# Ledger of designs, part 33: peptides against a protein of PDB entry 1ZZD

Target 1, 109 residues: chain A of PDB entry 1ZZD
Amino acid sequence: FQVVNPYLLRDLVDLGIWDEGMKQYLITQNGSIQGLPNVPQELKDLYKTVWEISQKTIINMAADRSVYIDQSHSLNLFLRAPTMGKLTSMHFYGWKKGLKTGMYYLRTQ

## One batch from the design tools (peptide)

Design b1_p27_1_s3 (made by RFdiffusion4, then SolubleMPNN; from b1_p27_1, 12 letters changed)
Fold by OpenDDE base, seed 1:
Structure b1_p27_1_s3 (fold): chain B 109 residues (1-109), chain A 27 residues (1-27)
Amino acid sequence: as target 1 above (109 residues)
Amino acid sequence: SFLEKLEKEEDEFTEKMLKELEEELKK
């Protein structure tokens, strides 16, 4: 199960900030743009909201199958949960759904 | 460590998705 966010790279390219350095940054930050200084705050707010909702959903789903959940790190540790690849895919799926709605509202304001 | 393995796996997955998205943008 893999889902690609159709808006993430597009938005970064439209902002003119996409390059190899940005790509490596996103890889290490699990797709998060919260720490990027060149991204408008309204986009950060949108992605933050979607990120929080998606993480909660994934954690709740995985918690039932995991004896221990460690949230002290940037990457949640699940001992008896689905593979990290699957969890990441679900995260991006939720992100995609949220971005579709959120970006619509953002562009209409 | 186990955590490092998970981080590596996630990085590889993210890289793969970004590459796929880049290819889509080229179309």
Scores: peptide ipSAE 0.079, ipTM 0.657, DockQ to the pose 0.026
Fold by OpenDDE base, seed 5:
Structure b1_p27_1_s3 (fold): chain B 109 residues (1-109), chain A 27 residues (1-27)
Amino acid sequence: as target 1 above (109 residues)
Amino acid sequence: SFLEKLEKEEDEFTEKMLKELEEELKK
């Protein structure tokens, strides 16, 4: 499934790199900024997507917080295997904070 | 294909969410 962090856009704007091209890139990359050369590594570490961390970890985090799930989609598991990245303390903090403010989820069917 | 349909739906959802967030930033 796909997760959109509400703080990501703000930070990209603050960096002065937000534009229509960036927007379209995020749309096609499931919200991932890992492939962007003009983004600081600290932000890449902070804003990893579901595909970049343990499925179990993200599900557990979501279970403890407010999650908005589009009712038009099922709660099925991933169709694709995630590229497991390393969860850092900074990433965990970012996700936790984002979830508290309302994370948006789209599960794969 | 089924996978292409899912990818399209995910893209549309992401676009919707980003649009909403942009509107909030304008306030």
Scores: peptide ipSAE 0.047, ipTM 0.593, DockQ to the pose 0.021
Fold by OpenDDE base, seed 3:
Structure b1_p27_1_s3 (fold): chain B 109 residues (1-109), chain A 27 residues (1-27)
Amino acid sequence: as target 1 above (109 residues)
Amino acid sequence: SFLEKLEKEEDEFTEKMLKELEEELKK
């Protein structure tokens, strides 16, 4: 799992808008370019993150506290007291740690 | 807090990832 698509970086460089400021922005936005005004919409559509695609579904599923995922203590904490911030963090954390099966389960349930 | 700590870790991870990608572009 990669939060930032390597081809996105290439395209940003080709556009001449890649700099330290852009880099820091991406860091704080978990690789998302959706909020950048100087990026063509075509690129925004092309480089949606996995999280951005499935966010609504994941949030809806996590709202049901009866759902239980036994993969990590972090995910268990997430399910006990889900918040918007926690959902974002746990999704990122889950993918980062290779908990793809758990995230898949949430999306398909 | 736990959440703040996790967010910090996420930022560090993203930074590391971007640095690695930059290195790849230089090749």
Scores: peptide ipSAE 0.081, ipTM 0.653, DockQ to the pose 0.019
Fold by OpenDDE base, seed 4:
Structure b1_p27_1_s3 (fold): chain B 109 residues (1-109), chain A 27 residues (1-27)
Amino acid sequence: as target 1 above (109 residues)
Amino acid sequence: SFLEKLEKEEDEFTEKMLKELEEELKK
């Protein structure tokens, strides 16, 4: 899955292609624009690269936070037996925390 | 199924993020 990039919406609006249909599409596509025919390839490439970097950062942040949060049992289970569900949960947690605190933005700038 | 639940959660999260971004864009 892809998390919606903080700048994606702005760029879509600037392109004049943002609407309810686009919104619903992004929701079902986990924030990915790769499959959109009306988006320039350059933009797709940009957000592909940005997404990859951002996702890695988010995961790292989430992992780092997980080490310091007193969730030893859940952490141990995560580390010893990682599943897609656990990874997704960790990713969402990291992203959400990053958005709320602004730490993600500071690290990505 | 587990996958369906996961997809639902992802959709809900994405929707929430998009709403927040829309609000920020209006500022």
Scores: peptide ipSAE 0.087, ipTM 0.666, DockQ to the pose 0.023; fails the geometry check

Design b1_p27_1_s4 (made by RFdiffusion4, then SolubleMPNN; from b1_p27_1, 14 letters changed)
Fold by OpenDDE base, seed 3:
Structure b1_p27_1_s4 (fold): chain B 109 residues (1-109), chain A 27 residues (1-27)
Amino acid sequence: as target 1 above (109 residues)
Amino acid sequence: DFLKELEEEEKKFEKEELKKLEEELKK
């Protein structure tokens, strides 16, 4: 199950190009807008950068959290080989709930 | 299992947020 990034959704709505077809496209592309011809390049660059940074940050946050849980080993194994689906889910949640904390981890890496 | 519970919570959150956003877009 994949969900569109709410900030991306906002931007697509502002562009007037959001519809059910766009939704399905993003789902099949794991949230990537790089292949959309009707999206400005600056927006593509923005979300490319945000996506890459956010995924790294989310992994760092999850790794840090694993130190404080009983199932730390199982969580560490999960982080060793994350799937795109898992990263997408984590990105969505992390973007909404953990952006400020994520920036801390980004700076400390 | 902690990881399973976390994933379930995340999926629930995503589903609810998606529904909320879609409802807002339909207004």
Scores: peptide ipSAE 0.017, ipTM 0.253, DockQ to the pose 0.052
Fold by OpenDDE base, seed 1:
Structure b1_p27_1_s4 (fold): chain B 109 residues (1-109), chain A 27 residues (1-27)
Amino acid sequence: as target 1 above (109 residues)
Amino acid sequence: DFLKELEEEEKKFEKEELKKLEEELKK
């Protein structure tokens, strides 16, 4: 289970492409913007990096709690456990760190 | 089906969280 990155939401609003259709698209695509033709490639690259970092954070937390991870369903069930709030916070932390790294990368290209 | 129900609840949660984020951005 994923929550839409708040920074991504901001960027989509700034681009003027945020609407109900976009919202539903992101929900069905689990937060991925890789398939959107009207999003600049640099943003796709940025949030790809953010996505990777945040996923690692979630996986590490799951492993730390000795949760059995087999399929995506098992991980989703863990995320919906009583520790959802903490996991969400850690996920946001990962997004923030990934965003900083990605922005640095974009500035140097 | 349990898995179908879970997916629907997850999407519902996502939608609600997006709404909250949108409200925060408009402030």
Scores: peptide ipSAE 0.020, ipTM 0.372, DockQ to the pose 0.022
Fold by OpenDDE base, seed 5:
Structure b1_p27_1_s4 (fold): chain B 109 residues (1-109), chain A 27 residues (1-27)
Amino acid sequence: as target 1 above (109 residues)
Amino acid sequence: DFLKELEEEEKKFEKEELKKLEEELKK
């Protein structure tokens, strides 16, 4: 799963390649831009790296919280709790922050 | 499936944020 965040959309617009077709392409590709010929490689690498970092972070955080879960039923409660929303928000915030600050998020992970 | 649940939430958030930006770009 690759996230299509607002900054990716902005970058595609800046490249002048954003349109409805591109939107549908990203949906079908689960947010991946790796196969796009008109996207600079550096941008592909950037988003790949940021995604990997963000996923690592979210998994680590979830794993840390999971130590307080003793049953599968409790896991479901955890995933539906406000903590899940917070983790999701933090995940996407990490995406944005990393892109805005030139891989700042990478350094902190 | 924990990762599946995460993915679902992420997709939901992603879709919402994407729509917001798209609307802003139309203005």
Scores: peptide ipSAE 0.015, ipTM 0.279, DockQ to the pose 0.022
Fold by OpenDDE base, seed 2:
Parts: structure tokens; sequence; C-alpha cells
Structure b1_p27_1_s4 (fold): chain B 109 residues (1-109), chain A 27 residues (1-27)
């Protein structure tokens, strides 16, 4: 599913191109900015890597959690519990690390 | 598909967090 990178949002705001239209675009593009003409290539390159790694991380986490959760109601409870917040924070940490050191995740991937 | 349901619910959560961030950035 779509991974929303908070740093990407920040950068798009800094570029002055963030609006409701851009938001909907990213939703339809699963967070990809590769098709945006008004984004610098260096940012595309950066977020290409981050996006790919983040997707993998989220999927791996979800798959791992699926071993411990067996029904939709349990899932809902899980998502409302602090555990989801913790996992989200961990994912955001990964994004931050990826943004600062792209090679970090390449080495550990 | 349990995994799909999980992803959908997590997506909802992330969207909520995104909205919070958007509000903060607009200040």
Amino acid sequence: as target 1 above (109 residues)
Amino acid sequence: DFLKELEEEEKKFEKEELKKLEEELKK
C-alpha cells in the first residue's frame, strides 16, 4: 500500500508545489514523485530509493504482524493500540535514516 | 486477504498522521 513519507511532504511544501491536487496525485501514484515535472531530479533519485525501501519495510512489518493477528477485529484493536504508533515511528525513523544516508539502507537491504 | 486488510487499516492510520503533519506545515 501507499507509504507516505513525511520528509517528502516537507520537501514538496518547500518547493511550493504542495496542494490538494498534489496530494491526490501522490495517493494515486503510491507515493511516487518520479512523474512530476517540477521536482528536481536529485529529489526524485533520493525518494526513489527511500520509497522502495519504505515499501519493503512496511510490507515486511505487516507480514510479520500477520502471524500474530488472526482476525479483523483483532487487527482493529492492534491499530488502535500504542503498538501501531510505535511501528509507525520506527518506520519514520527508517525514512529519516534513508534520507540522511541512502547507502545505509542499501547496505542493510 | 488478511494482509490486504492490514494494509488498508494502516493506510488509514498513515493518512491521519499525514493530515496532522500537513496542518503543522501550514502554520
Scores: peptide ipSAE 0.016, ipTM 0.257, DockQ to the pose 0.022; fails the geometry check

Design b1_p27_2 (made by RFdiffusion4)
Fold by OpenDDE base, seed 4:
Structure b1_p27_2 (fold): chain B 109 residues (1-109), chain A 27 residues (1-27)
Amino acid sequence: as target 1 above (109 residues)
Amino acid sequence: EEEEEELEEKIEELEEIEEEYVDKWHE
């Protein structure tokens, strides 16, 4: 499935435009930032390839992604496996660049 | 809102981890 980049919300915070009004806007626009006049075009271009979802969904996916990353990081430390680290970093790089990608979430019991 | 604060905290955590892993890939 297409992942959502939670750094979008970070970038909005960094721009100083994140507030309750922005939150409600994103919800009504199904997460789209393309219509925001106060967002730099470079940022719109970065995130235009990412699946646009509601802010509530972004929060949920960010939480799920955090679980995955924490698990993968813990696993990487345990296994001392450079390959796992490489795969994770490639995923982050692609995600950061707005590439469409799927994700397999790892959980330990 | 509590959910926004939680999201910001998670983003900060993810930034630290992402930075570490991205560096590993470029090496």
Scores: peptide ipSAE 0.021, ipTM 0.296, DockQ to the pose 0.112; fails the geometry check
Fold by OpenDDE base, seed 5:
Structure b1_p27_2 (fold): chain B 109 residues (1-109), chain A 27 residues (1-27)
Amino acid sequence: as target 1 above (109 residues)
Amino acid sequence: EEEEEELEEKIEELEEIEEEYVDKWHE
């Protein structure tokens, strides 16, 4: 399950290019609009930054979590579902903060 | 006006979903 960034949704609607096809495209592209020919470069640049920040954050979090997985053998199975939830939460949080404050990195709490 | 209302509704739905996930992270 993927959710489109509400600001991106707004911008795509304002451009008049939001439709079911666009929605499916974004789902398959993990929210990236870089491959869309009908999107202004300015928006691509904006959301490239947001997308890259979010993805980088997720990667960094996964790397950090791998340390815990190695240390907590029995807790690994227990943390699987919560970990995905936390990743998703951080992703959304990163999107929101990135758009509002220019956040470049988000660490786990 | 209808387009704006539809957009607002969609944004609200997405914000609710986002809030749910963020809350789970903070727990």
Scores: peptide ipSAE 0.018, ipTM 0.270, DockQ to the pose 0.091
Fold by OpenDDE base, seed 1:
Structure b1_p27_2 (fold): chain B 109 residues (1-109), chain A 27 residues (1-27)
Amino acid sequence: as target 1 above (109 residues)
Amino acid sequence: EEEEEELEEKIEELEEIEEEYVDKWHE
């Protein structure tokens, strides 16, 4: 069971360290950035906390304040909604600007 | 191996989604 966080991807891109090598590293490490020497400790702590949150809590949070997406088909339907597209883009922008509010989770098995 | 392949596909999907959402917001 794997959780992919879009904000992690954004943060790695913003650091200028995202490349094919980093992609393969994350795949091998199941999304863990704890072993990366070129990532700020603040980010490691942030995403460590995410991993410590139970799946039950994640689901509850998503159901309460956002949309939980567990299927690619459901995601595609959501992406087609202009309002959701704008809202999600705003969340990405907010994260990039340091607000660090809201989290979306894409899971795979 | 299957889980790693699925994770790779999901990362690629997230990259595409990010680009789409950025475009929608900047319109």
Scores: peptide ipSAE 0.018, ipTM 0.365, DockQ to the pose 0.093
Fold by OpenDDE base, seed 3:
Structure b1_p27_2 (fold): chain B 109 residues (1-109), chain A 27 residues (1-27)
Amino acid sequence: as target 1 above (109 residues)
Amino acid sequence: EEEEEELEEKIEELEEIEEEYVDKWHE
């Protein structure tokens, strides 16, 4: 499984570039944003230099509030009119509800 | 102890982020 850095998620949403393609990219790149051409270099540098404790530890302490992507299992979410904010919100909501796996597939109805 | 305090601060920040996005989902 892979945990998406919640600060990174926020920043990607703020940039308006968070989508299913971005999610799959992060999975493939083990969470690295260094290869993304549409991300400011300043942001890339930030996530290289910022000290951060283990995401696993944070998740444990926060009672499963972080965004979680499980590569071995899939959660399919179907939205009628998804917005960037709505997709992210559902991700957090699902995690908060105790889903064992993160959102893997996003589909529109 | 210092690490625990840092963790608590991180949790609070995460909760703020979560609250923002949850509100957007219900709109």
Scores: peptide ipSAE 0.018, ipTM 0.245, DockQ to the pose 0.079

Design b1_p27_2_s1 (made by RFdiffusion4, then SolubleMPNN; from b1_p27_2, 9 letters changed)
Fold by OpenDDE base, seed 1:
Structure b1_p27_2_s1 (fold): chain B 109 residues (1-109), chain A 27 residues (1-27)
Amino acid sequence: as target 1 above (109 residues)
Amino acid sequence: SEEEERLEEEIKKLEEIYEKYVDKTSE
């Protein structure tokens, strides 16, 4: 399984590229979206910083309060930020909150 | 715990990095 930022998942759903194949890809890439050609560069820049921290630490700390998901439409619960500045703040807050209250885990079927 | 301390240090580092991306006028 792989821990993923809930706002990243929302953004992928909003882009219309979230599906079972994308889920498997993210698991294989340990949550990295840097290799995806259909993701805007600004999103890659934003989420690169989050991805650069220890994935092992994230998984260990979030394991006991994680949420397992297998359907993409549940991720549209988050509101889209109107500006990149606010989006960055919300992405970080969502990531931090996810670690504290429940991070989304992607798993294979 | 020690692992919680490591996580907090990583979060603190991220906060410093993300600060430059935040537009205070958009909040």
Scores: peptide ipSAE 0.017, ipTM 0.343, DockQ to the pose 0.114
Fold by OpenDDE base, seed 4:
Parts: C-alpha cells; structure tokens; sequence
Structure b1_p27_2_s1 (fold): chain B 109 residues (1-109), chain A 27 residues (1-27)
C-alpha cells in the first residue's frame, strides 16, 4: 500500500509547524496539506499528487543501484535488499547531512 | 477510520526513524 512521503514530515518540521496538532490534522485530512495556510504553495504543489508513495514502488526503485539527485547534492545508493525503514532512514540521513530538498530517483544502466 | 489508523501508523513510523537522527549529535 501507499505510505506517507518521508519528505512531507521533513518539510513540515523544517517549517517549524510539526507538532501533535499538525499530525492529527494530517490524519484527518488523509495526508493532505492543501488546506494549510502556513505552507508555501510550492510545497502544496509538490505534494498535490505525490503526498504518499507506494511502498512497493519505493522498494523497487531502490532495489538496484540508484542515483539520488538533489538540487544541491547528489548521492549514489545501492541496496540489495531494501526495506522501507532503511529507505526512509537513508532519506533522513541525507537530509540530516545537508540534503534539504527532495531527492530524485534515477535508475541508471 | 481504518484509513486514518493506517496513516497514523505510517506517520508514527516516520517519526520514529526521524527521531533517531534529530537526537544524534554526531550526525
């Protein structure tokens, strides 16, 4: 099934608006941030259709060598047996290390 | 609803992983 995009949490945290209230709001709004007045339109556009990601899709995308491209940095990743938890951790690791924007997934051959 | 419960669980999973990084000073 589909899971919440990890960067949604990150971005809301970066905006300083993540708390229990926001969490409950998202839950009641089925993950939609469209109704939040304190969220930039850019983020609303970004998560308009990609607020959640299929877990299977994420795992499949990272099952082999993938190139993660950020606006400021790039990261090469390879996972032989990826799990959702590990993928999420890698995303947050990148974020913690300075990848402040979303990563693009590129399967290179 | 069931959908809300699933979403809550997923958010909790993300939070759990997230906290591992924000609580670390060495990273």
Amino acid sequence: as target 1 above (109 residues)
Amino acid sequence: SEEEERLEEEIKKLEEIYEKYVDKTSE
Scores: peptide ipSAE 0.271, ipTM 0.763, DockQ to the pose 0.034
Fold by OpenDDE base, seed 3:
Structure b1_p27_2_s1 (fold): chain B 109 residues (1-109), chain A 27 residues (1-27)
Amino acid sequence: as target 1 above (109 residues)
Amino acid sequence: SEEEERLEEEIKKLEEIYEKYVDKTSE
């Protein structure tokens, strides 16, 4: 099954435009931000490709070690017993520590 | 619709995790 990409929430919060109105808009638009005038085109282009992720795929790929890759930085994370909650927390941790660009590609080593 | 309800629940889950994360990092 599919889950919402946590970076979508992150990016909207980072822009300072996340509120109840935005939430309801996303719900009615099936998660699409393409129609929002106050979202940078760069983000629209990014989430044109990927905005949701298969939870099962994420967990399987991150079972032992997950490699998060973005345009500027790479982060290696080791998870003994990964859960979606832990993965999301790690994403938010990376964001708070300065990984401003999303690590949108997940790989296994 | 059912799709809207599913999306709302997923967003709610993300928000809950975010709040828990913020609380943990503040300790």
Scores: peptide ipSAE 0.251, ipTM 0.753, DockQ to the pose 0.049
Fold by OpenDDE base, seed 5:
Structure b1_p27_2_s1 (fold): chain B 109 residues (1-109), chain A 27 residues (1-27)
Amino acid sequence: as target 1 above (109 residues)
Amino acid sequence: SEEEERLEEEIKKLEEIYEKYVDKTSE
């Protein structure tokens, strides 16, 4: 199973690019979004460090939970027009919370 | 494992940096 950051999933939903194809892509890419052309570079940079740490440590330390998110579950983060600093804080909070409570995992159905 | 212990220490350091960053941005 592929573990992913729940805030990453939320951001992808907010971008309107989350679908079954994206889910399968993330599974094959070990949760990395660096190769996605339809994701802003700022978000790629933001999640790079989180991804690197998660691949080595968080996956081994956190409990796994199965969660499905679609367009109806979007929090509309971008509608709030947050600053990059605010986004960074939320993403790091999500990462920290994931260490304590567990990360979500994706699987083929 | 020893590797996991080193990684946990690194995470702790990053968390400390994060807390300082959040405090600064919240002012």
Scores: peptide ipSAE 0.017, ipTM 0.427, DockQ to the pose 0.079

Design b1_p27_2_s2 (made by RFdiffusion4, then SolubleMPNN; from b1_p27_2, 12 letters changed)
Fold by OpenDDE base, seed 5:
Structure b1_p27_2_s2 (fold): chain B 109 residues (1-109), chain A 27 residues (1-27)
Amino acid sequence: as target 1 above (109 residues)
Amino acid sequence: SKELEELEKKLKELEEIYKKYIDKTSE
């Protein structure tokens, strides 16, 4: 089965470009966003680096696709309330937390 | 291990990229 990186999902939601079309595209591209024209280059560079540290391993540690979909909807609701400063802080913290978890698994396995 | 050190280096690179990304989106 294929899953989408939950942090990538969050980033796409934050950019306001997450939709059914995006979901289907990611399925066909095995989670890669490198070919998406509407994604900032900085984000592409970010997840290219993630791939260098075994992106597949990180994805495999996440929940199934249906859970990711639910998460995206929840994030959309959340984005309507907080300030930009709060969003950026939470965004980075969540990403860093995920990275640390990934590193832990890579060391253990 | 050597592998761990390499991964940590890549992690640091990722964090720097992410910080720059946040700065841009906050403009």
Scores: peptide ipSAE 0.018, ipTM 0.414, DockQ to the pose 0.059; fails the geometry check
Fold by OpenDDE base, seed 2:
Structure b1_p27_2_s2 (fold): chain B 109 residues (1-109), chain A 27 residues (1-27)
Amino acid sequence: as target 1 above (109 residues)
Amino acid sequence: SKELEELEKKLKELEEIYKKYIDKTSE
């Protein structure tokens, strides 16, 4: 399961604020950009939903199946993706699949 | 459950966000 949305990565790059420090910050913040002062509020609002869903799914999956997530590896995967289109497709598919699994766990718990 | 319904609603919202980005990247 990926913590950072590929479009978020693109937007941060477009803003010129993506660097190693930002990457490490996002890892420590579990992908949240809400605390960044140099990020437009519109972008924060846009990705708030993505972050909230992701965190909810991670919590539910971890609680039930003890899923380990390597956030640094997830970011590395995004940086090495061949195209944004493919990256987005993979991320969305993975997230959707994870969410469905989480929903199942909620029903059974 | 209420939590499940909220997740489903947010999923739909996310899908719309992705659609917008797909359209944007295709232009």
Scores: peptide ipSAE 0.014, ipTM 0.337, DockQ to the pose 0.079
Fold by OpenDDE base, seed 1:
Structure b1_p27_2_s2 (fold): chain B 109 residues (1-109), chain A 27 residues (1-27)
Amino acid sequence: as target 1 above (109 residues)
Amino acid sequence: SKELEELEKKLKELEEIYKKYIDKTSE
């Protein structure tokens, strides 16, 4: 199960680097942008802790709810149907938890 | 540090934007 943050997508589009190749890359990297050389470090710092931890939370939530979707399929579904209530709710909760955990992590590092 | 404070500020702003996004998409 994988969800892409819509604001990350926006930032990638604004950078002019969003395309089918980038989409496939993110699928293989579970949404992580840390390995992208053409992404500003500021954005990497912004999304690093929150994004990756939130994805873990979302996956755990999906598992708890007996919902399993292949990573590639889940990403595609989110992109095609970003207003899907179920995925939206899970994404929001995961993001919120990720923010809190990420902030804690940043303070302790 | 200043960098940490700036990051926290940006993350908080992103959180508020995301909340608005969810409210809009839930309609």
Scores: peptide ipSAE 0.016, ipTM 0.325, DockQ to the pose 0.031; fails the geometry check
Fold by OpenDDE base, seed 3:
Order: C-alpha cells, then sequence, then structure tokens
Structure b1_p27_2_s2 (fold): chain B 109 residues (1-109), chain A 27 residues (1-27)
C-alpha cells in the first residue's frame, strides 16, 4: 500500500488539480509531485523531503495522519473514484469510529 | 486524551478534504 500525506492532499485539492488522474499519477510515481508542471515550486520543495523517501520511512513519519492508497486493503477513504462513493463512505465511517476508540489503523484484506 | 483530540482535529480536516474531492469528482 501507499501512504499519502493529508496535507499534500489538501494542497492539491486547494489547487483544484486533484482528481482520479492525479491519484493514478501519484500511484505510478510513488507519491512524487516533482514532475507535475501545474504545481508551484514552493510546494514541490516543501514535500520533496517528505515524499522522496522510502515508503516505509513515509509510513513511520506520518503514522498519526496517513491517508492510504491501497488496492488490496479496505482503508482507502479519500482516494476512490466517484463510482466507489458508497463503499468509500462506509470505510470512512469505520475509520472515524476507529479513531474515537483509539484504533487508528483499520486494515482488512 | 490529548492524543485523541489531535486525531479528531485531523479527522475534521480530512473530512473537509473528502468533501472537496467528492464535489470535484462529481462534476
Amino acid sequence: as target 1 above (109 residues)
Amino acid sequence: SKELEELEKKLKELEEIYKKYIDKTSE
């Protein structure tokens, strides 16, 4: 699975460039935004040290606020296509309840 | 706990991101 920084996700949404295409791009680029022409350089510099590292390191650094991009696991809350909206809502509800009980990671195969 | 409160704040931020994502993808 791949972890996406929630602040990066916010910034991409605020820029109005977040969509299904962007999601797939990030998956293929292992989270790197350095090759995107429509992203400000300051944003690239900000996230270079955060995302241009191994997935294991990213997971450890963002353990308390990670958003998962995972084709095999159920916790893919904010990165699903519109056709998966109902399933995404169900997963979001489960994750929300997990946070309230102190269980941050909900993984099902 | 303080940790739970921080997680709740992050959850609210993620909810806003989620809403924006859905609005954009539904166009």
Scores: peptide ipSAE 0.014, ipTM 0.270, DockQ to the pose 0.068

